# Peptides against a protein of PDB entry 6EJA: the designs that were tried, part 56

Target 1, 276 residues: chain A of PDB entry 6EJA
Amino acid sequence: VEYMPANPVRIAFVLVVHGRASRQLQRMFKAIYHKDHFYYIHVDKRSNYLHRQVLQVSRQYSNVRVTPWRMATIWGGASLLSTYLQSMRDLLEMTDWPWDFFINLSAADYPIRTNDQLVAFLSRYRDMNFLKSHGRDNARFIRKQGLDRLFLECDAHMWRLGDRRIPEGIAVDGGSDWFLLNRRFVEYVTFSTDDLVTKMKQFYSYTLLPAESFFHTVLENSPHCDTMVDNNLRITNWNRKLGCKCQYKHIVDWCGCSPNDFKPQDFHRFQQTARP

## One batch from the design tools (peptide; aimed at target 1 Q145 C255 C257)

Design b2_p26_7_s2 (made by RFdiffusion4, then SolubleMPNN; from b2_p26_7, 9 letters changed)
Fold by OpenDDE base, seed 1:
Structure b2_p26_7_s2 (fold): chain B 276 residues (1-276), chain A 26 residues (1-26)
Amino acid sequence: as target 1 above (276 residues)
Amino acid sequence: SWDWFPFTFKEYPPPTLETDEEFVLE
């Protein structure tokens, strides 16, 4: 159901991009751009061409900024979480950007809903956080994610150092590293000095693919736990047979999976979507 | 329960270990 909210939410879109696909990014950006939202773009430190292109775009729009710092992010790297955390801090310190929701995107994302639909939906559920859980046995998830293993990001590689224990009293969860977080929760993650946030930041600084689990775990163990919605509002095409390989062993001392490219036969999934 | 409301789709999403059920620890 679409309606016009009395107090429409404003969104901080955090784009984490890399490579040389500036044209692709431009198309995606135009598709999601709205004057009432904010766009904070991080370009991989190694992607200088793309960075130059993004800077040009940012100069054309007052609500588009590029991170002055840049991380060299690798697949599975802990630095990705650092990127999000620093971006969140930056966004909270931007007093001239009154955003209500944090939404991370990559160049691989493309909207399938209108801005009005998204705003209406999020305005209705402005107090909720949207994180998709793995939806299976948690013990298995921990093993598969390597959460019980210690990793160190160094020299563009994720080194597996050994085994570790999950912190006592913490219910670890995770799933997708794509999410929608409300400002209140982002403030909590950014500025809280409680044992949970402090401990988890430390724990996940040595974690493989930390963004797939950090925010889930922090949220579910926090006073904000009741705000979780097990839905990240993203459609992915998972195929383990095709997507699960060890193609990144040269970067990470672990094996991983990736969703497959969408095919025309997959488009029916978009049409079966129920509207809230 | 929540209504399904997908906002975006990913044609080329980044790798993840979310569905790494076919792998064993090395």
Scores: peptide ipSAE 0.271, ipTM 0.675, DockQ to the pose 0.057
OpenDDE base, seeds 2, 3, 4, 5: peptide ipSAE 0.180, 0.215, 0.054, 0.205; ipTM 0.642, 0.649, 0.465, 0.628; seeds 2, 3, 4, 5 fail the geometry check

Design b2_p26_7_s3 (made by RFdiffusion4, then SolubleMPNN; from b2_p26_7, 9 letters changed)
Fold by OpenDDE base, seed 1:
Structure b2_p26_7_s3 (fold): chain B 276 residues (1-276), chain A 26 residues (1-26)
Amino acid sequence: as target 1 above (276 residues)
Amino acid sequence: SFDWFPFTLKTYPPPTLETDEEFSLE
C-alpha cells in the first residue's frame, strides 16, 4: 500500500501484558514504536517484575504510559473487559493524547507491516471499526462461548453459576478479542448511557471471555453498526486438535481453545482473502 | 468489501490471556 494520507491517524496501542517475558515485550514494543502514536500499557497485578521493567521503559518515552491501576486478570475472565473499558476511559480523558484508533496488543503479537502501511490503511478507513466475527452459526457460537450461561469471576476463577437468557432484541456476535476501534466508537462505548451500552456492560460483566463478544455485539446493535469491518487485521494460527484440550479448566468452569505457535508448515494460513 | 491487510502475527501465543480463545461445552 503506497498511500500517503493528508491527515494520518494516530494510534493508541493498548498493551495488555503479564508474566516475565520482558525481552519479548521489548522487541515487540520497539517494532511497533513510533513517536506519533501512543502506548498505554497494562501489566497484570501479579506481574511485578514485568511492571518494573515496563515502568522503566515508560520513563524513557513521553508517549508511553503505564496504567496506574492493575487488574489480576485470568484466562477467560471478565476482568479483561474491565481492563479494556477502563483503559478506554483513561485514554479518552488524556486530552494531551489525540489518538484516532484503539488497538489492543499482547506480548505475543508482532507486526508484519510497517508503520506507514498501517497508518495509510487506517487513515483510509478511519471511520470503520475492525472486529473479526466467528463466521459460523450464531446459535452454535452462543453455545460454545457459553453466552447463555452466567459466570462470576472470583478468587482467580471463573465460576459457572447457572443459565441465563440472551437479552431480547439484541443480535449477539463475536469472535476475536483483538480489534481496532475508532475513537468515535470508543467514546460511544465509554460514555453512552443508552439502554444498549448499559445492558451490555452489565450482561458481559458475567460473561466468559467477554472481550470476544462485547464490542461486536455493542457495535452491531448500535447506531454505528454500519462501520463494522469483519477483519481484525491479525493472523492467528489455529489448530483445534492441538489447542483444544481444556487446558484452562483449572481457572474456568469451561473448556477452551487457544491458538498455536506458527511453524513453517503453517505458511498456508497467511493466504490473503478479500473481506466485505 | 476490504482488501486483506494483516497487521500483526501472534507468533508464539501461550495459553493465556494474550491469545484468542474459544470455548466448548464440557
Scores: peptide ipSAE 0.241, ipTM 0.660, DockQ to the pose 0.068
OpenDDE base, seeds 2, 3, 4, 5: peptide ipSAE 0.213, 0.190, 0.235, 0.161; ipTM 0.606, 0.652, 0.634, 0.634; seeds 3, 4, 5 fail the geometry check

Design b2_p26_7_s4 (made by RFdiffusion4, then SolubleMPNN; from b2_p26_7, 12 letters changed)
Fold by OpenDDE base, seed 5:
Structure b2_p26_7_s4 (fold): chain B 276 residues (1-276), chain A 26 residues (1-26)
Amino acid sequence: as target 1 above (276 residues)
Amino acid sequence: SWDWFPFTLKTYPAPTLETDEEFDLS
């Protein structure tokens, strides 16, 4: 449903990109760009070519900035969460960017809705946080995600060090690491000194794929728990037959799955995901 | 329940940090 909001939300798009796919990123960027939003781009430390290209773009638009710091992110790496947390802090410290929502994207994303539609939707639900849960047995999720395992990111590798306990009294949840968070919750995550945020930051600093669970867990156990929407507004082509191989075993002491390209033969999956 | 509103589409499977919830210890 589209309507004209009285005070339309402004979005901080956080782009986490790597590799050499500058053309793809440029295409996506042009598709999502609007003068009323803000774009904060993190380029992997190792992707110098892409960094140069992104810097050129940032110089052309006043509402586009590149992180002055860069991390070497790896598949499943805990550093990805650090990237988001630091970017959140940066964005909150940018007083000249009055954003209302935090939306993370990669170069593989492409919008299928207009800006007006997105803004109208988020303006209607400006007090909500959009995080997609796994939708399965939580115990199975914990086990399969390795949340009961201790990991250490070092030398571009996620080392499994041993077993660990899930903190007592915490309802662990997770799913997709792609989400839409309102500014108020981001402020809470960034500046709160309560035990929940403090303990979870520590816990997830030794977690595999922390971004898939950290924000879910913090939100659901926080005073903001009633703001969660089990929807991240994303369509992803999951095909375990094609995407579930230990292709990153050399990087992570764990095996996982990745999303796949949308092909004409995947149209049925698209329809299946596009639930009414 | 909330109205479903798809905003973005993942178009390419290039090396991504997004993973499925099921892992293998192999």
Scores: peptide ipSAE 0.204, ipTM 0.654, DockQ to the pose 0.082
OpenDDE base, seeds 1, 2, 3, 4: peptide ipSAE 0.163, 0.153, 0.188, 0.247; ipTM 0.655, 0.651, 0.660, 0.633; seeds 1, 2, 3, 4 fail the geometry check

Design b2_p26_8 (made by RFdiffusion4)
Pose (drawn by RFdiffusion4):
Structure b2_p26_8 (pose): chain A 276 residues (1-276), chain P 26 residues (1-26)
Amino acid sequence: as target 1 above (276 residues)
Amino acid sequence: DFQEFLQEKHEEWEEEREEEPIFTYA
């Protein structure tokens, strides 16, 4: 990541944010901002204060826009995938924004390498897609994720409605819902009317935590399967002893886990050279 | 009728969660 690229990638950051931490969001935005990238910010419908603050930012910079539509993106909700898919369509239709990669971030994310290094890395691997799979037993993953269950999002709640079959003829996979996808793959997901994309969009409209498997499943079974890199370029602070308290039991008909917040004792983890 | 159906299915989930909870992958 030390070289200087002659044709650097331009990145579309999609920020899916909620809550009250506007100053922290502004600090993270400052760290990731470059005039040659693009920023498309979705603010949860329920977070009006944060939305007003985001509007000030978008009014200041030409390469920053806010989604005019806003969803109540509850934990594990089917609406998160809807949010990503609509944002991808919007971004592809914005012809004045010639972006090469799609990167999703939340208000709780932070860069651990400089923009120069990120651009250099992605410029070398511009035809790759970066998704992290669970890598362990797949039947256990399907069960733990409730992928064989039917869910419906209404009234800001994920209702478990019953069982369903895993469709035959495709491999189902999943893992992290943080990723980096190139423009070619995003176009395929958005505009393709082939049997895989159409049926997976239907299947995942009624799926818990859809973003943790929809893009994996589509990519691995699509003509772009040979572009997958099993690394999302993220460090996620998972600590199961603390983060799996079934804390979302009142929002979804399922038990879930979330990553812990980093502390000072974790600083050395951001310096690991093992994987990018 | 639809609201009653949702609550019925939710009560089934509460019973199963109290007996044997299933956590998502992490």

Design b2_p26_8_s1 (made by RFdiffusion4, then SolubleMPNN; from b2_p26_8, 17 letters changed)
Fold by OpenDDE base, seed 1:
Structure b2_p26_8_s1 (fold): chain B 276 residues (1-276), chain A 26 residues (1-26)
Amino acid sequence: as target 1 above (276 residues)
Amino acid sequence: AEKERLEALRAKWEEELAKNPVFSPA
């Protein structure tokens, strides 16, 4: 659906970036940039060069900001979820940025849809949340994702600490770590003090690849469950190379394969990436 | 307190992991 909506949605793009891929990021940024949207960029704490480059960009555009805080994240790390959650809080507190949707991106992403297409679609379905589910056996998903395992991020490593139980009464779901969330749901996740949100934040603080499951699980078990759309619109170029090279790494005490495929090289990256 | 407990557990598991790589079950 491509049309000019009367009340077009405005998007907060949250970019979580690391490394030294400044030129690539610049190209991606230019491809997704629009004056009516907002761009909030988190640069890994260890990526000082990239941080300097991103700061330069932010000074040139009024709708581009860089997180004043920076986290050191690792591949599969629970800290990535913290990054998203804090970014969401920040964005909600920015009263001068009236965004309607939250979309996460990495430096490796590139748009495959036009801005007009994206805005038209989201404007039509502004009350919905777009999360792609794994679409497989849920028990297998839990096992493969290690959701029944307890992890701790410490010293730039995800440590397996033992087994754990899935909270009672919770229907766990997940899939892609790329999602489109409406402001209302983001508000719920950020400010709700109900048992669901509280418990899930705690649970996922010790979870491997939390972004692939947290928002799915919270949404589907929340009062907002009817807003779930099993589609992330694939607005970016997904590297669909089949086969996670599952091997023990010094960065993660788990060799889990996401329901989405990712490159073997992704094991060496700080960002959690999933490709459908 | 919780962090300390978890770190202690981590230390125990570290010894095991050094010997046995962890893979997702089939």
Scores: peptide ipSAE 0.016, ipTM 0.476, DockQ to the pose 0.341
OpenDDE base, seeds 2, 3, 4, 5: peptide ipSAE 0.000, 0.007, 0.006, 0.009; ipTM 0.330, 0.363, 0.359, 0.460

Design b2_p26_8_s2 (made by RFdiffusion4, then SolubleMPNN; from b2_p26_8, 16 letters changed)
Fold by OpenDDE base, seed 5:
Structure b2_p26_8_s2 (fold): chain B 276 residues (1-276), chain A 26 residues (1-26)
Amino acid sequence: as target 1 above (276 residues)
Amino acid sequence: SMEEELARKREEWEKELAENPVYSPF
């Protein structure tokens, strides 16, 4: 018998989607949908067909909404962080959506645990934030990520303008761009006017792949640093040749694999007891 | 080099995006 929390957490799932795979999206959505959670979907500005399809879905479910604003996102673009930050603000302003956790999803992620297991786990650790660090030498990470380089997003490209320094007194960290953040930390990131948040927002507006480092860095240097868990409950594998590998089966986990390894039955592992 | 590493990563991501466009952050 699984642990049933007295006050189960409710999750805001944020999806940033593009393309025309409406049928696939619908299938995946059905697999992960639960009435007690919330789904906030950003559709790329260029993906009008998908946007229309997603809007249709959002009209059918009270806990599904689409961003009224749309950005053109690119790989590595600073605009991705802006998308997350704006989504966070929107979600906090939605007083009718009492969510407790923010989770971004990728199509490469699939659940290996049930919804009940995920909710139970997060309910137990509702005051924690889950971000996976790179686990390597920081100097190497900085170089690899280009954090000591200044970038400008323009014309669907990240232009390297030159060198820059990491702000003094800031311990930079990062790793996975998939995270689980509690509402309290999201509120801090969204509304804080302290030097840390202000400087980091500015710094990362000129950063390549900002989502892989921004939240890590802000959290670890913030008054909320003690809430850091070096685990995003995800194992991602972007190498098609390696297949799927899930290592954290002892806890709630999401596996990120090559799309070729996904089967419809894999998504059905996210079992729900009730659907609208 | 950084550029080479980023290029490799980009290529991997682009492949993933092409094959799995639904919930991709890009």
Scores: peptide ipSAE 0.025, ipTM 0.493, DockQ to the pose 0.054
OpenDDE base, seeds 1, 2, 3, 4: peptide ipSAE 0.022, 0.015, 0.019, 0.006; ipTM 0.518, 0.401, 0.419, 0.286; seed 4 fails the geometry check

Design b2_p26_8_s4 (made by RFdiffusion4, then SolubleMPNN; from b2_p26_8, 18 letters changed)
Fold by OpenDDE base, seed 1:
Structure b2_p26_8_s4 (fold): chain B 276 residues (1-276), chain A 26 residues (1-26)
Amino acid sequence: as target 1 above (276 residues)
Amino acid sequence: MEEEKLKELRKKFEEELAKNPVFSAF
């Protein structure tokens, strides 16, 4: 069910992309673009062709920017978290972009909600943060994720340094690397100098698949813990009947679908408005 | 799907890790 909020939230979409699939990215961008939101795109340092194309696109839209810095990221590496954290800092420093929520996307992920549904939902729950937990035994999760191991990202690989202990007094959590974070929490993560944020940034800089756990852990152990919602988004998928293959559909209600599952006609459902 | 890719990635990383020595943690 959709409704028109009195004070609609504006979303900063952070896109982390790599490779040469420019057409795929263009389709994804077309599917998610809205004039009232903001799009901040990081292109892998090694993806120069894609970077050139993304730059060209960004020049056509005032609410689309490309990171001036570029990291050589491997999916699952610590550099991905660094990319998100730096993007968050950049977005907070962009005073001309009054965004309310941070949402991460890849070129292969398409939202399965209409823009109106997404905005309505987030506007209603603007003080909440949406992170989906694994919903299993935490000890098992730690072992499976390798959180009790120390990793180093170097030369496009993750290297084992040894075993480590989970910091005392910290309740580790995680699950989906899809998250919807409000500006207040992003500000906390970005600028707080408390022991929690400082130590967790250090801890997760040597973590495998850090994006699946960092924000969960920080949030749940922070003064903002009461804002935790154990779900990405609790609204109905709009393309379910069309066979949309939602990413992590078995653990989250709102996630991305494969671009191959979308028809051109479906893109209008998310945009809701004409492009500039 | 991303889930499948993630599983593959984890497997690859574990394989890479198995080839490396373990150092003292800091």
Scores: peptide ipSAE 0.027, ipTM 0.448, DockQ to the pose 0.051
OpenDDE base, seeds 2, 3, 4, 5: peptide ipSAE 0.006, 0.020, 0.006, 0.023; ipTM 0.358, 0.441, 0.259, 0.378; seeds 2, 3 fail the geometry check

## One batch from the design tools (peptide; aimed at target 1 R240 W254 G256)

Design b2_p27_1 (made by RFdiffusion4)
Pose (drawn by RFdiffusion4):
Structure b2_p27_1 (pose): chain A 276 residues (1-276), chain P 27 residues (1-27)
Amino acid sequence: as target 1 above (276 residues)
Amino acid sequence: FFATSDGGEGFGPKEEFEEDEAEIQAS
């Protein structure tokens, strides 16, 4: 990541944000901002204060826009995938924004390498997609995710409605919902009318935590399967002893886990050279 | 390139939560 690219990638950051931490969001935005990238910010419908603050930012910079539509993106909700898919369509239709990669971030994410290094790395691997799979037993993953269950999002709640079959003829996979996707793959997901994309959009409209498997499943079974890199370029601070308290039991008909917040004792983790 | 303190993971149905949680605490 030390070299200087002659044709650097331009990155579309999609920020999916909620809550009250506007100053922290502004600090993270400062760290990731570059005039040659693009920022498309979705603010949860329920977070009006944060939306007003985001509007001030978008009014200041030409390469920053806010989604005019806003969803109530509850934990594990089917609406998160809807949010990503609509943002991808919007971004592809914005012809004045010639972006090469799609990177999703929340208000709780931070960069752990400089923009120069990120651009250099992605410029070398511009035809790759970066998704992290669970890598363990797949039947256990399907069960623990509830992928063989039918869910419906209404009234800001995920209702479990019954069982369903895993469709035949495709490999189902999943893992992290944080990823980096190149423009070619995003176009395929958005505009393709082939059997795989059409049916997976239907299947995942009624799926819990859809973003944790929709893009994996589509990519692995698509003509772009040979572009997958099993690394999302993220460090996620999972600690199961603390983060798996079924804390979302009142929002979804399921039990879930979330990553812990980093502390000072974790700083050495950001310096690991093992994987990008 | 990024650190995150957000996201999610499926843990399973509520009916299996106490058993799975006990296995996590025993590990």

Design b2_p27_1_s1 (made by RFdiffusion4, then SolubleMPNN; from b2_p27_1, 7 letters changed)
Fold by OpenDDE base, seed 4:
Structure b2_p27_1_s1 (fold): chain B 276 residues (1-276), chain A 27 residues (1-27)
Amino acid sequence: as target 1 above (276 residues)
Amino acid sequence: FFASSSGGEGFGPLEEFEERRAEILAE
């Protein structure tokens, strides 16, 4: 749905990037850049070349900032959630950036709709939060994700320490770690001192792939639960035959899958689809 | 609104992968 909103939402884009794909990131950045939005970029601690390139970009645009802190993130690491949580706090403390929505992206993401379409849509549903659930058996999801297992991130490795119990009274959910969250919910996650947020932050600090479940679980068990939309407005290229081969055994004794790259032809096709 | 080619999901313990390979690939 596209219309001209009277009070258009402003977006805080959080870009979590790593590697040496500066040209790819630049192309993606140009595709999503708008003067009315805000861009907060975290570069992996190990990606110094990319960090230098991103700093150059941030000096050219007043609405682009780079995190003064940098984490060394690994696949499935708890540090990824820490990265998002700290970036959320930073963004809320930036009183000169009146953003309405939080959107996370990587260098491997690309917009398939126009900015006007995105803003129109989010302006219409500004009170909602967009997260995609796994859509299958929840018990199976828990087992597959290892949510009933205790993990410790240390020395670029996720150490499986043993079994743990999921807190009683909590309905665990999850799916994609790509989401769109409104400012109100981000404020709640960042500053609430209630038992839910406190316990979940602790619980997920010892969780594998925490970003795929933390925000879902907190939202659905919170006073904001009615704002949940089971749609993250993302298209992910899944091919399990190619993406599932325990390629992360060097990081953790747990098997996982990764999505596959899109071809340029795919983007043209997706831009013509009716799906948001 | 966005296409993503990064991220992932869990499947299970490494020690169980070989016995569940067919099941995992069929999901």
Scores: peptide ipSAE 0.428, ipTM 0.865, DockQ to the pose 0.760
OpenDDE base, seeds 1, 2, 3, 5: peptide ipSAE 0.419, 0.414, 0.415, 0.418; ipTM 0.863, 0.857, 0.853, 0.854

Design b2_p27_1_s2 (made by RFdiffusion4, then SolubleMPNN; from b2_p27_1, 9 letters changed)
Fold by OpenDDE base, seed 5:
Structure b2_p27_1_s2 (fold): chain B 276 residues (1-276), chain A 27 residues (1-27)
Amino acid sequence: as target 1 above (276 residues)
Amino acid sequence: AFATASGGEGFGPLSEFEERYAEILAE
C-alpha cells in the first residue's frame, strides 16, 4: 500500500519533443498521465506532423496544453534553454494550473515508478530542487562543456566564436539537463531581477548545452542554494563507447556524447534503484 | 522515477576528439 500524502504535490510536466515518433510519445504520455497533473508540450518548429498529433491530444484533455510558440531546437543549442525558460513563464502565468513541481521530459523518457510513488516522494520533499551534478572535477567539466567558450546559435548551427571568461564570483556547476524544480525556484528564475539571474541568462544565451548547467549554477549561487538535492531521479543508459562519436559535427564544432536507447536486457536497471 | 535516453554531454572540439576519446571512455 502506497502512502497517501495529505497535500499531494501537483506536477507540471514539460515535454519537449521532436521528430516523428508519435506512437512512442503517445505511449509515454499515457504512462505518465494523471488528472491531477499538468502537461505542457513543446513541439519542435520543424516537426509539423508531431505537432498535429499533439494538438489532437491536447483537445482531449483539459490539463494538456501545447505551446502556442515553437522553437527550432538543435543539439546543444541555446534555444533549448529559451524553451524551458519561456515554458516556465507560461506555466506561472497559468493561474488555473496550480502546479508545485516542474519536470522536463522527452519522448525518449519513460516512467519506472508509479505516479503514487513519485507524488509521495515529492510531497515529502516539496521544498527541494532535484538537480544532478557531474560529480567530478569542475575544471574538467568546464572544459568538456565548453563553458569558457562563446557560442552563437544561428540558422540551426552553433557557431563557436572564441574564448570567454566565466563571470567572477560565480560557482559554475552542472550535469544532467533533466531535473525536478519546485515552483518557488521556478518563480525566482523567471521573475527575479537580481544580478545573478540577469547575468546568467545573458551568459547562457551564448552557451553550448545550456540546460545542463544553467539551473545548477543559478540555484547554487542563489538564496535558494540550500534546497539542492544531487539527484534528478533519472536512470540514463550511458555507453560512451557507443554514444561518443562526434555525431553533431554538422551542428557545432564540438564533440559530445549521447545516451543510448534501453534494450530489453537493460530493464534490470529499473529494479536496481530504490528512488522513485 | 524516469528512465531517459535523451540529452547528452560535451567533451571537446572536433580537433581534439582523438586526444580526448580515451579519457572519455575512462569515465
Scores: peptide ipSAE 0.375, ipTM 0.879, DockQ to the pose 0.730
OpenDDE base, seeds 1, 2, 3, 4: peptide ipSAE 0.397, 0.308, 0.353, 0.378; ipTM 0.887, 0.850, 0.872, 0.881; seeds 1, 2, 3, 4 fail the geometry check

Design b2_p27_1_s3 (made by RFdiffusion4, then SolubleMPNN; from b2_p27_1, 10 letters changed)
Fold by OpenDDE base, seed 2:
Structure b2_p27_1_s3 (fold): chain B 276 residues (1-276), chain A 27 residues (1-27)
Amino acid sequence: as target 1 above (276 residues)
Amino acid sequence: FFASSSGGEGFGPLEDFEERYEAILAE
């Protein structure tokens, strides 16, 4: 039996999806769907089949909407951050959707806890932001991520143009691009005109894998810095020996890694998740 | 609360990949 909060949080799920795996997305959607939450789905500009399928779903549920704009995103592309930022603005402008938390998901994600558990937890920590940092040498992170390099997304490719400097006075951080952000922080990121937000939006528009670092960096340098929890409440199946093969060199002028799919043998890990 | 099988991370410049690969994996 879960504790039932008096004022349960309502979640805006932002689904960034691509490809043709409509059945997989449908299963995931059904697993996370609740009438009290909101679902905002971006379908890659090139995924027309999936877009048609998602539109059908959105017509069946009043709390499901599809982005009227669509971006062609690539692995590591700066456009992914643009997608999140625009979706955040859209969600804040939807006054009929009183959401409290922003959670990003892909079609390759799946819930491992119940909705009641998630809502109870987030209701208890409604003033916190959940991001996972890399937890290692920050200088190494900067080098590995290429944060000191200038990238340009063009023609479905991330071009490395040269070197750049990390802005002075900014504590750069990052890690996972999967996070849970409260509405207050999303409002700050979306509408603040301070130098931090303005400069970071500019900086990360030329950054490889920007979503893995932008929100961490902005949060930690903002007036909201005390709201960070170093836990994104996610399990990601990392096997870097298998997932780090520079397999994206045809898309980006950089080496990258990807997590691996979960297998039945990995299910035991789902029961050992820790809460902050 | 969620299992994720997508995303990524940087691994370094292309020109340094062969030199750094083993070192990175050893960390």
Scores: peptide ipSAE 0.419, ipTM 0.821, DockQ to the pose 0.758
OpenDDE base, seeds 1, 3, 4, 5: peptide ipSAE 0.384, 0.403, 0.407, 0.391; ipTM 0.797, 0.801, 0.816, 0.807; seed 3 fails the geometry check

